# Ledger of designs, part 32: peptides against a protein of PDB entry 5EFW

Target 1, 141 residues: chain A of PDB entry 5EFW
Amino acid sequence: TTLERIEKNFVITDPRLPDNPIIFASDSFLQLTEYSREEILGRNARFLQGPETDRATVRKIRDAIDNQTEVTVQLINYTKSGKKFWNLFHLQPMRDQKGDVQYFIGVQLDGTEHVRDAAEREGVMLIKKTAENIDEAAKEL

## One batch from the design tools (peptide; aimed at target 1 L3 D14 I23 L41)

Design b1_p22_8_s4 (made by RFdiffusion4, then SolubleMPNN; from b1_p22_8, 8 letters changed)
Fold by OpenDDE base, seed 2:
Structure b1_p22_8_s4 (fold): chain B 141 residues (1-141), chain A 22 residues (1-22)
Amino acid sequence: as target 1 above (141 residues)
Amino acid sequence: MEEDRKRFEEAREIAREIAEKE
């Protein structure tokens, strides 16, 4: 199977391109968000945000991009059809052998519910592990 | 995987073209 067919919700973005666009999206991500690949590629992931998306949380994501660091948050996102879902989201930089940021990996937890406490911790561990797996896979490309 | 590499590169190129057009 291809990287796209990994059954995890994730995207890869390129901060070296204008507005840090999505350059890669898994099939699962497309299914979750109800977008086609053609609709996603080349766009900043902010299209998933909507009226109830917490702006402070979005700023945390932006800060992580600017600071080239990782962040894990939960925020309201919207599908193409306008359905709201809670997104447990992990973002981390993908670095080259020199340690320079090449891409960002964004992973979304499976499901649409807001998770708390132990479930949140478990979800965080899962999406972080997923991000590491994707990082390893993508670095070999 | 070679196939994945090609797909990734193609996707990146598509994204670049789109991003530069906007």
Scores: peptide ipSAE 0.521, ipTM 0.898, DockQ to the pose 0.642
OpenDDE base, seeds 1, 3, 4, 5: peptide ipSAE 0.513, 0.506, 0.476, 0.503; ipTM 0.899, 0.896, 0.886, 0.893

## One batch from the design tools (peptide; aimed at target 1 D14 P18 I23)

Design b1_p23_1 (made by RFdiffusion4)
Pose (drawn by RFdiffusion4):
Structure b1_p23_1 (pose): chain A 141 residues (1-141), chain P 23 residues (1-23)
Amino acid sequence: as target 1 above (141 residues)
Amino acid sequence: HKRFHEDRALAEKKVREREEEKE
């Protein structure tokens, strides 16, 4: 299917279920993070976080979800085995024609450090176009 | 969307089990 043909790291969550769980995770996201589908479907994506994760950054994500809007930030995430990577992360809600939120989309881009300038602009462009592709691919669900 | 529906069914099942354990 078209959703499966999207070659990027992403997860989709359902905010209408308690604690906003992951209901779909991309093949690339699972292999990047070393988790399986059986391990993480039904879990909130906060399991990616750990000791060196910036708390205020996590706060900005919590607030954006509460307000039902988009956010783009960078933060430290960990794989299942505990390896550290920087995550250039973009979040956006999918809405129906009346504007009601159906799901959240999250797109991840791995790095070894915080990026800025042109490197950041390119990464943001890639992850925002992917989120639009995901929204278009999942509009009937 | 078969994979999406499989994944969603697995996630919903786990969510229900977790909510029952909280009662």

Design b1_p23_1_s1 (made by RFdiffusion4, then SolubleMPNN; from b1_p23_1, 9 letters changed)
Fold by OpenDDE base, seed 2:
Structure b1_p23_1_s1 (fold): chain B 141 residues (1-141), chain A 23 residues (1-23)
Amino acid sequence: as target 1 above (141 residues)
Amino acid sequence: FERFYEDKALAEKKVAERLAELL
């Protein structure tokens, strides 16, 4: 599908299911996180968090979900093997024709390093644009 | 699957159904 052809790190979650589980994960996301698709689907993305993940940042994500708003943050995540990486990601709701939230789109920047200044701004623009592309692709199906 | 799922099989089914709607 058009969605499957998007070569970026992203997931789609379903807030209408218990605990907002991942229902789609891109191949790149699986590669980044070192999980199989079977290990990811049906789970809340919090399994990527670990000891050094900032709790205040996590709360921002939860608040965005609860309030059905977008958010952009950087936080420490962990691969399946336990490797730490900085995750710059953007989350936004996907709404139906009535304006009701059906899904969330989560896009992670390519790379594993903390980004600052101009690089961060560029990364944010990129992941936001990617999220829009995903939203459009999903609506065309 | 997460703690809120009473039945893993049902959860998997729901995920598959949602995925089918999306793709």
Scores: peptide ipSAE 0.219, ipTM 0.745, DockQ to the pose 0.064
OpenDDE base, seeds 1, 3, 4, 5: peptide ipSAE 0.054, 0.044, 0.056, 0.056; ipTM 0.598, 0.602, 0.617, 0.612

Design b1_p23_1_s2 (made by RFdiffusion4, then SolubleMPNN; from b1_p23_1, 11 letters changed)
Fold by OpenDDE base, seed 3:
Structure b1_p23_1_s2 (fold): chain B 141 residues (1-141), chain A 23 residues (1-23)
Amino acid sequence: as target 1 above (141 residues)
Amino acid sequence: YDRFLEDLALARKRVEERLRALE
């Protein structure tokens, strides 16, 4: 679909289904993580985590889901082949006109190194803007 | 918005069917 072909790393999840599974993934996300679409859809995104993934950071993500809020973190993720990468990750709820959460939008910016200072701020702005663009595009259709 | 939600609803339905098939 046109949505899948957006040249950004993102997924859409459904918190109303068991274990908040991914229901949509961009082509770029599949390329980044080295998984096929069939391997991704219906799964919780935790398959990207591994031995060096910080558990406290993961808890921040869980808390955001439970509280239906947005969060931005940087954590170690793993590709299918086991390659580590730093994931600057932003998550935010997609709400209907009544304010009820229907989905979550997750945006990923990958890097070989942990980004800091100006580079981190720039990355955060980018992934937040990407998430907002996806949300706005969805609501305008 | 309605068209987008319809597309997502279809995606959701496909995932639900897949999950049931794996049970």
Scores: peptide ipSAE 0.461, ipTM 0.882, DockQ to the pose 0.254; fails the geometry check
OpenDDE base, seeds 1, 2, 4, 5: peptide ipSAE 0.424, 0.395, 0.430, 0.436; ipTM 0.863, 0.856, 0.870, 0.870; seeds 1, 2, 4, 5 fail the geometry check

Design b1_p23_1_s3 (made by RFdiffusion4, then SolubleMPNN; from b1_p23_1, 11 letters changed)
Fold by OpenDDE base, seed 3:
Structure b1_p23_1_s3 (fold): chain B 141 residues (1-141), chain A 23 residues (1-23)
Amino acid sequence: as target 1 above (141 residues)
Amino acid sequence: FESFYEDRELAEKRVKERLEALK
């Protein structure tokens, strides 16, 4: 499956550019967040955060980027219109053959509700698998 | 739907424009 065919909520960011901007966004992600592609390409994904976004959770994401590791969290995000939604989010680095980080892959679970217990575990497995699929598709480019 | 390379190029352009605006 090519990158463009993956019908999931995801972005790819480039940590080698200033402020780790989004360099690719899926159509599903744009629909979820209510932004156009032109509005978000070249921007850091922090525009999704708002008043009720937990700052400690945001710090976990930042730490993962700084340490070039993966992380899975659930946090409040906001659409362009200001609608709140729970984002079960997985982030992981995409590495080249030498092991150097080229990009980050960010995947958001389908839906906007908070998930717990078994549903959360299933969601985590799903978005992690999706991230792996994106990684493989992107490496073919 | 735009290709990955087209989106990346646009993103890089936007980053450059933003940096230039800060000068």
Scores: peptide ipSAE 0.565, ipTM 0.887, DockQ to the pose 0.706
OpenDDE base, seeds 1, 2, 4, 5: peptide ipSAE 0.550, 0.550, 0.546, 0.527; ipTM 0.885, 0.884, 0.883, 0.878

Design b1_p23_1_s4 (made by RFdiffusion4, then SolubleMPNN; from b1_p23_1, 12 letters changed)
Fold by OpenDDE base, seed 2:
Structure b1_p23_1_s4 (fold): chain B 141 residues (1-141), chain A 23 residues (1-23)
Amino acid sequence: as target 1 above (141 residues)
Amino acid sequence: FERFLEDEKLAREKVKKRLEALE
């Protein structure tokens, strides 16, 4: 499985660059968010946040980045046109053979509603599996 | 694979330009 063939919503960011910018975005992610590749590459993913995005949830994401750990949350995100969606979001570090963080993988599962219970568990399982697939595919780069 | 490299390159260039604009 190659990285470009993973038909899921995801980005890869580079925490070694200022403000942890997006360095890769899947086609599905671009379609979901309504941004072009040129508009988002080199930017921090916070442009997806808006008025109803829970700041405490955002802080959890920031903490995970700072601590170089994984996190799974649900938060309100916005498309370019201003459409709100619930983002079941999973973030995890991509490490090199020495164990050093090289990138972060962010996987998004979009929905019109906040998901709970079995639906949430299924979604979490899916996005985590996707993240692992991305990690393996990226190691071939 | 090639797409990733191109995107990464573009991203890095954009970051560089932003940093230069802040100087």
Scores: peptide ipSAE 0.446, ipTM 0.867, DockQ to the pose 0.807
OpenDDE base, seeds 1, 3, 4, 5: peptide ipSAE 0.063, 0.044, 0.026, 0.061; ipTM 0.643, 0.623, 0.562, 0.637

Design b1_p23_2 (made by RFdiffusion4)
Pose (drawn by RFdiffusion4):
Structure b1_p23_2 (pose): chain A 141 residues (1-141), chain P 23 residues (1-23)
Amino acid sequence: as target 1 above (141 residues)
Amino acid sequence: EEEELEEWIKEEALEKHEEFSEA
């Protein structure tokens, strides 16, 4: 299917279920994070966080979800085995024609450090185009 | 009650995962 043919790291969550769980995780996201589908479907994506994760950054994500809008941030995430990586993360809701939120889309891009300038502009362009591709691929669900 | 709720959420997530994979 088209959703499975999207070669990027992403997860999709359902805010209508308690605690906004993951309902779909890409093949690339699972192998990057070393988790399986059985392990993480039904879980809130906060399991990616840990000691060196910036709390105010996590706060900006919580607020954006509460307000039902988009956010782009960078933060420290951990794999299942505990390896650290920087995550250039973009979040956006999928809405129906009446504007009601159906799901959240999250797209991840791994790095070894915080990026800025042209490197950040390129990474943001890639993850925002992928989110639009995901929204178009999942509009009937 | 909390364990039953987590099992129910997981079941719903798996059902939606199948729908996404088959769409």

Design b1_p23_2_s1 (made by RFdiffusion4, then SolubleMPNN; from b1_p23_2, 11 letters changed)
Fold by OpenDDE base, seed 1:
Structure b1_p23_2_s1 (fold): chain B 141 residues (1-141), chain A 23 residues (1-23)
Amino acid sequence: as target 1 above (141 residues)
Amino acid sequence: MKEKLEEEIRKKALEKNEQFLSA
């Protein structure tokens, strides 16, 4: 479908289900992480974490979900084959017309290297804009 | 018990996924 083929790395999760599982993933996300759609749907995204993933950064993500707020962080993630990559990650809630949280949108930068300074700022703007586009598109479905 | 719960969650997730795909 149009949504799954958006040429950006993203997932949609459902916090109203136990453990906030992934309910949608873009083709690009599957390619990046080396997982199939069948392997991902219904799972919490924590399977991307590994030995060098900073636990304090993970806690920031958890807190944002619990508080129903957005967050932007950069952390080490791992592909299915065990390849490490730096993930500039943005998460934000998708709200219904009443303002209640229905889903979360998670967007990952295309690059796999750690970014700093101007490059980081540009990446943040990009993934935030992407999240807004996904929010708008998903609400029309 | 946990396996059953995991399967139920997976089924619900798949249902949501289908809703997105059908639109």
Scores: peptide ipSAE 0.495, ipTM 0.882, DockQ to the pose 0.753
OpenDDE base, seeds 2, 3, 4, 5: peptide ipSAE 0.328, 0.287, 0.491, 0.490; ipTM 0.801, 0.780, 0.882, 0.882

Design b1_p23_2_s2 (made by RFdiffusion4, then SolubleMPNN; from b1_p23_2, 14 letters changed)
Fold by OpenDDE base, seed 2:
Structure b1_p23_2_s2 (fold): chain B 141 residues (1-141), chain A 23 residues (1-23)
Amino acid sequence: as target 1 above (141 residues)
Amino acid sequence: MKEEEEEEVRKKAFEIDELFRNA
């Protein structure tokens, strides 16, 4: 599908279901996180968090979900094997034609390192653009 | 969540996933 052709790290979650579970994950995301679709579909993405994940940053994500707004943060996430990586993460709501939130789109930068300054700005622009592409693709299905 | 609820959520998630993949 058009959605599957987006070769970026992303998930789609459904806030209308209990605990805002992942209902789609790109192949790249699965490769990055070392999880299968079967392991993560229906689960909240918090399983990527671990000991060094900044709780304040997590709260920013939670607030964005609760307020149905977008947010961009960097946080430590963990693969299935326990490998740490820096996740430049953008989250935004996917709204229907009536303006109601149907899903959230979460996009992760391809890189696994913490980025700042120009690199961060470039990464943010990229993941935001990706999120818009996902939004458009998903709405066409 | 209860285990049964988790299973239901998982089933629904798979259904939506398949819709996105097969559309």
Scores: peptide ipSAE 0.708, ipTM 0.947, DockQ to the pose 0.805
OpenDDE base, seeds 1, 3, 4, 5: peptide ipSAE 0.704, 0.703, 0.706, 0.707; ipTM 0.945, 0.945, 0.946, 0.946

Design b1_p23_2_s3 (made by RFdiffusion4, then SolubleMPNN; from b1_p23_2, 14 letters changed)
Fold by OpenDDE base, seed 2:
Structure b1_p23_2_s3 (fold): chain B 141 residues (1-141), chain A 23 residues (1-23)
Amino acid sequence: as target 1 above (141 residues)
Amino acid sequence: MAKEKEEEIRRKAEEIDEKFRNA
């Protein structure tokens, strides 16, 4: 099924609220990051960043939000306990029927190492497909 | 209305997440 080939780590953020807070986090995302839902909701996702998170990559994410575009990057993120993981991350706007940005969909694929080539392409396709599935499902419900 | 829309998208996302868990 379509849902068999998806990544389950995702968040929804609201760029119309101050600092683009997370308004939804999947159970898998909570498990990955080791945070409770209460600890995450209403916060900007930057709490996942740490000392080894590349600031230039973070700026790409910020620029995509500001420009209301999609972006796909890999960056170091940290769990609540401080464990590092490589986050293959895709972010894209969710638009209303008028084309106005309402939310952002963020999808995370975690790994122990930075991935390249075929593995990266596969991961990118997976997280992009997941984001599209979320967007379409949200419109249909 | 903004709060209501947020609640709606949250409910939708919860349903999506549930489907993901059951897939």
Scores: peptide ipSAE 0.600, ipTM 0.912, DockQ to the pose 0.116
OpenDDE base, seeds 1, 3, 4, 5: peptide ipSAE 0.593, 0.592, 0.590, 0.523; ipTM 0.911, 0.911, 0.911, 0.896

Design b1_p23_2_s4 (made by RFdiffusion4, then SolubleMPNN; from b1_p23_2, 13 letters changed)
Fold by OpenDDE base, seed 1:
Structure b1_p23_2_s4 (fold): chain B 141 residues (1-141), chain A 23 residues (1-23)
Amino acid sequence: as target 1 above (141 residues)
Amino acid sequence: SAAEEEKRIKEKAKEINEKFLNA
């Protein structure tokens, strides 16, 4: 499908289901996080968080979901094996023709290093553009 | 139970996932 051909790190979640679980994950995301598709479908993405994940940043993500808005943050995440990485993360709602939220799109930068200044701005532009591409592709399904 | 609900949600997510993959 057009969605499967997007070679970026991303997930789609369903806020209409309990705890906003993942209902789609790209192959790249699975490779990055070291999880299988079976392990993550139906789960909230918080399993990527760990001891050094900033709680205030996590709250920003939660607030964006609750308010049905977009957000972009950087936070420490963990792979299945426990490896830490910096995640430049963008989240935005996917809405139907009536304007109601159907899903959320979460995009993670390919790199695992913390980015600042110009590099951060470039990364943000990339993941936002990716999110828009996913939104368009998903709406055609 | 919580475990049963988790299983139900996982199955529902799989169904939705298949719709995305098959569209």
Scores: peptide ipSAE 0.651, ipTM 0.935, DockQ to the pose 0.777
OpenDDE base, seeds 2, 3, 4, 5: peptide ipSAE 0.637, 0.622, 0.573, 0.607; ipTM 0.931, 0.928, 0.916, 0.923

Design b1_p23_3 (made by RFdiffusion4)
Pose (drawn by RFdiffusion4):
Structure b1_p23_3 (pose): chain A 141 residues (1-141), chain P 23 residues (1-23)
Amino acid sequence: as target 1 above (141 residues)
Amino acid sequence: TRWEEDRALAEKKVREREEEKAA
């Protein structure tokens, strides 16, 4: 299917279920994070976080979800085995024609450090276009 | 489809977790 043909890291969550769980995770995201589908479907994506994760950054994500809007931030995430990576992360809701939120889309891009300038602009362009592709691929669900 | 499989698995686990909280 088209959703499965999207070669990027992403997860989709359902905010209408308690604690906003992951209901779909890309093949690339699972292998990057070393988790399986059985392990993480039904879990909130916060499991990616740990000791060196910036708490104010996590706060900005919590607020954006509460307000039902988009956000783009960078933060430290961990794989299943505990390896550290920087995550250039973009979040956006999918809505129906009346504007009601159906799901959240999250797209991840791994790095070894915080990026800025042109490197950040390129990464943001990639993850925002991917989110639009995901929204278009999942509009009937 | 992969979407249906993934969504059914996630919903099942969410129900089990909510039952444990209610117990």

Design b1_p23_3_s1 (made by RFdiffusion4, then SolubleMPNN; from b1_p23_3, 12 letters changed)
Fold by OpenDDE base, seed 1:
Structure b1_p23_3_s1 (fold): chain B 141 residues (1-141), chain A 23 residues (1-23)
Amino acid sequence: as target 1 above (141 residues)
Amino acid sequence: TSFEESLELARKKVEEKLREREA
């Protein structure tokens, strides 16, 4: 499908299911996080958080989900093996024809380093564009 | 489709977790 051809780090979650679980994960995302698809599907994405993940940033993500809005943040995440990485993360709702939220699209920047200034702006533009591509691809399903 | 299969697996996992909490 067109969705599978998007070679970026992303997940799709379902807020209509208990605890907004991941319902789809790209191959790149699995490689980044070192998890299998079976280990990820049906789980809330919070398993990527750890001791050094900023709780205020996590709250921003939670607020965006609760308010059904988009958000872009940068936070510490952990791979399955416990490796820390900086995640420039964009989240936005995917709405149906009636305007109701069906899913959330979460996109992670390919890089694992903390970015600032021009590099951050460029990364934000990239992950937002990716999210739009995912939205269009998912609507064809 | 792969998306449909993924969604179905996710739903199954969620249901299993709910059952485990109730036990």
Scores: peptide ipSAE 0.609, ipTM 0.898, DockQ to the pose 0.856
OpenDDE base, seeds 2, 3, 4, 5: peptide ipSAE 0.563, 0.433, 0.609, 0.391; ipTM 0.917, 0.874, 0.896, 0.856; seeds 4, 5 fail the geometry check

Design b1_p23_3_s2 (made by RFdiffusion4, then SolubleMPNN; from b1_p23_3, 10 letters changed)
Fold by OpenDDE base, seed 4:
Structure b1_p23_3_s2 (fold): chain B 141 residues (1-141), chain A 23 residues (1-23)
Amino acid sequence: as target 1 above (141 residues)
Amino acid sequence: TRFEESRELAERKVEERLREREE
């Protein structure tokens, strides 16, 4: 499908299921995080957080979900092996034709480094564009 | 589709975890 052809780091979550679990993860996302699909499907993405993950940033993500809005942040995440990486992360709701939120789309910038200034702006633009592509692709399902 | 299969697996996992919490 078109969705499966998107070669970016992303997940789709379902807020209609308990704890807004991941229901789909791209191959790249699995590679980045070092998890298998079996390990992450059905789980909330918070398992990527760790000791150095900024709680205020996490709260921004939570607020966006609760308010059904989009958010873009950078935060420390951890791979399965415990490797830290900077995650430039964009989250936005996927709405149906009625306007109701059916999913959330989470996109992570390629790479593991903290980005600033022009690079950050470029990254944000890219992951937002990716999110829109995912949104369109998923609506075709 | 892979998406459908993924979603179904996720739903199963959710149910499984909920059951495990109750044990």
Scores: peptide ipSAE 0.701, ipTM 0.921, DockQ to the pose 0.877
OpenDDE base, seeds 1, 2, 3, 5: peptide ipSAE 0.702, 0.699, 0.683, 0.689; ipTM 0.921, 0.921, 0.917, 0.918; seed 1 fails the geometry check

Design b1_p23_3_s3 (made by RFdiffusion4, then SolubleMPNN; from b1_p23_3, 9 letters changed)
Fold by OpenDDE base, seed 2:
Structure b1_p23_3_s3 (fold): chain B 141 residues (1-141), chain A 23 residues (1-23)
Amino acid sequence: as target 1 above (141 residues)
Amino acid sequence: TRFEEDLALARERVARREAERAA
């Protein structure tokens, strides 16, 4: 599908299921995080968090989910092997034809470094654009 | 499609986990 051909780091989660689990993860995301599909499908994405993950930032994500809004943050995440990386993360709801939230789209910037200023703005623009592409692709399913 | 498969798998796993938790 078009969705599956998007070569970006992203997940789709289902807030209508208990604990908003991941229902799809791109191959790039799997490569980035060092997990297999089987390891993460059906799980909440919090497994990417670790000791140095900023709790306030996590709360922003949670609030966005609860409020069914979008959010863009940078936070420390961890790969399966325990490697830390900075995740410029954008989350937005995907609404169905009726306007109800069906899924959430989470997009992670390519790369593992903290970005600032112009680079951050560019990254944000990129991941937001990616999210829109994912949204469109998913609606074709 | 992969998406459909993954969605189904995710749902199955969630359901199983919830069932196990409830037991």
Scores: peptide ipSAE 0.746, ipTM 0.950, DockQ to the pose 0.894
OpenDDE base, seeds 1, 3, 4, 5: peptide ipSAE 0.743, 0.745, 0.743, 0.745; ipTM 0.949, 0.950, 0.949, 0.950

Design b1_p23_3_s4 (made by RFdiffusion4, then SolubleMPNN; from b1_p23_3, 6 letters changed)
Fold by OpenDDE base, seed 2:
Structure b1_p23_3_s4 (fold): chain B 141 residues (1-141), chain A 23 residues (1-23)
Amino acid sequence: as target 1 above (141 residues)
Amino acid sequence: TRFEEDRALAEEKVAAREAERAA
């Protein structure tokens, strides 16, 4: 499908299931995080967090989910092997034709370093555009 | 589709987890 062909780091979660679990993860995301599909599916994405993940930033993500809004943040995430990486992360709800939230789309920038200024703005534009592409592709399913 | 398969697997895993919590 078009969704499966999007070569970006992203997940789709289902807030209608307990604890808003991942229901789809792109191959790129799996490669980035060093997990298999089987290890990821059905889990809340919080497993990417670790000791140095800023809790205030995590709360922003939680608030966005609770309020069914979008958010863009940078936070420390951890791979399966425990490697830290900076994740420029964009989250937005995917709404159905009625306007109700069906899923959430989470997009991670390709880079693993903290980005600032123009690079950050460019990255934000990219991951937001990617999220829109995912939204369109997922609605075809 | 892969999406449908993955979603189904996720739902299965979630259901299993919830069942374990309920036990």
Scores: peptide ipSAE 0.757, ipTM 0.953, DockQ to the pose 0.926
OpenDDE base, seeds 1, 3, 4, 5: peptide ipSAE 0.756, 0.756, 0.755, 0.755; ipTM 0.953, 0.953, 0.952, 0.952

Design b1_p23_4 (made by RFdiffusion4)
Pose (drawn by RFdiffusion4):
Structure b1_p23_4 (pose): chain A 141 residues (1-141), chain P 23 residues (1-23)
Amino acid sequence: as target 1 above (141 residues)
Amino acid sequence: SAEEEIEETKERVREEVEEEEAE
């Protein structure tokens, strides 16, 4: 299917279920994070976080979800085995024609450090186009 | 398919929430 042909890291969550769980995770996201589908479907994506994760950054994501809007941030995430990576992360809601939120889309791009300038602009462009591709691929669900 | 995977995941999460409420 088209959703499965999207070669990027992403997860999709359902805010209408308690605690906004992951209902779909990309093949690339699972192998990057070393988790399986059985392990993480039904879980909130906060399991990616840990000791060196910036709390204010996590707060900006919480607030954006509460307000039902987009956000783009960078933060430290961990794999299942505990390896550290920087995550250039973009979040956006999928809405129906009346504007009601159906799901959240999250797209991840791994790095070894915080990026800025042209490197950040390119990464943001990639992850925002992917989110639009996911939204278009999942509009009937 | 992706659609089946999403629907199965939503249904499983609903069942688990019902079990927790029953307890």

Design b1_p23_4_s1 (made by RFdiffusion4, then SolubleMPNN; from b1_p23_4, 10 letters changed)
Fold by OpenDDE base, seed 2:
Structure b1_p23_4_s1 (fold): chain B 141 residues (1-141), chain A 23 residues (1-23)
Amino acid sequence: as target 1 above (141 residues)
Amino acid sequence: TAEEIIRETREEIKEEEEEKEEE
C-alpha cells in the first residue's frame, strides 16, 4: 500500500472497536510522540493528553467522533517523556463504499508550536490535504 | 506493511475482548 509511505504525522483509529483504538500510526507520529508502535497500537489516543490539555477542546474531538464528523483543533499534548507540544490536529471519518464510517483519520501538523492566523490556515489546509491522501491510500487496504 | 499492522492490531484487540468477555 501507499499508506506507510505517507511521511506525515497521522494515526488511524477504529471506532468499531471499543474505545476507538489506534490501529495504525505513522513513523513520524511515533517519532513526534516518543512512543513505540507497540506502545500505541490498541490504545485510545487520549494518552497524549495531560494537565494542560484543554478539556473543552477534547470534548470537541469527542463530539466529532460521536457525530461522525470532521474537526480541526489545536491542543496541548504530551510526549512519552512529558514534553508539551501544541498539536494542530485534524480528524475526519473514513467511510466505506456504503457510506458507513470504518475508521477515523487523525493528522497532526509538523512541529510543536502554537500556530496562528495565516500559519494556522496554511497548516489546516496541509493536514486536511494529508487526511485526504490517507483516505485514498487506505482504500487500498 | 500498513495492511498487516492494521489487520494484526484489530485481531489482537478482538482477541483481548473475547478473553475479557469469557472472564
Scores: peptide ipSAE 0.579, ipTM 0.869, DockQ to the pose 0.818
OpenDDE base, seeds 1, 3, 4, 5: peptide ipSAE 0.565, 0.573, 0.020, 0.568; ipTM 0.865, 0.867, 0.409, 0.865; seed 4 fails the geometry check

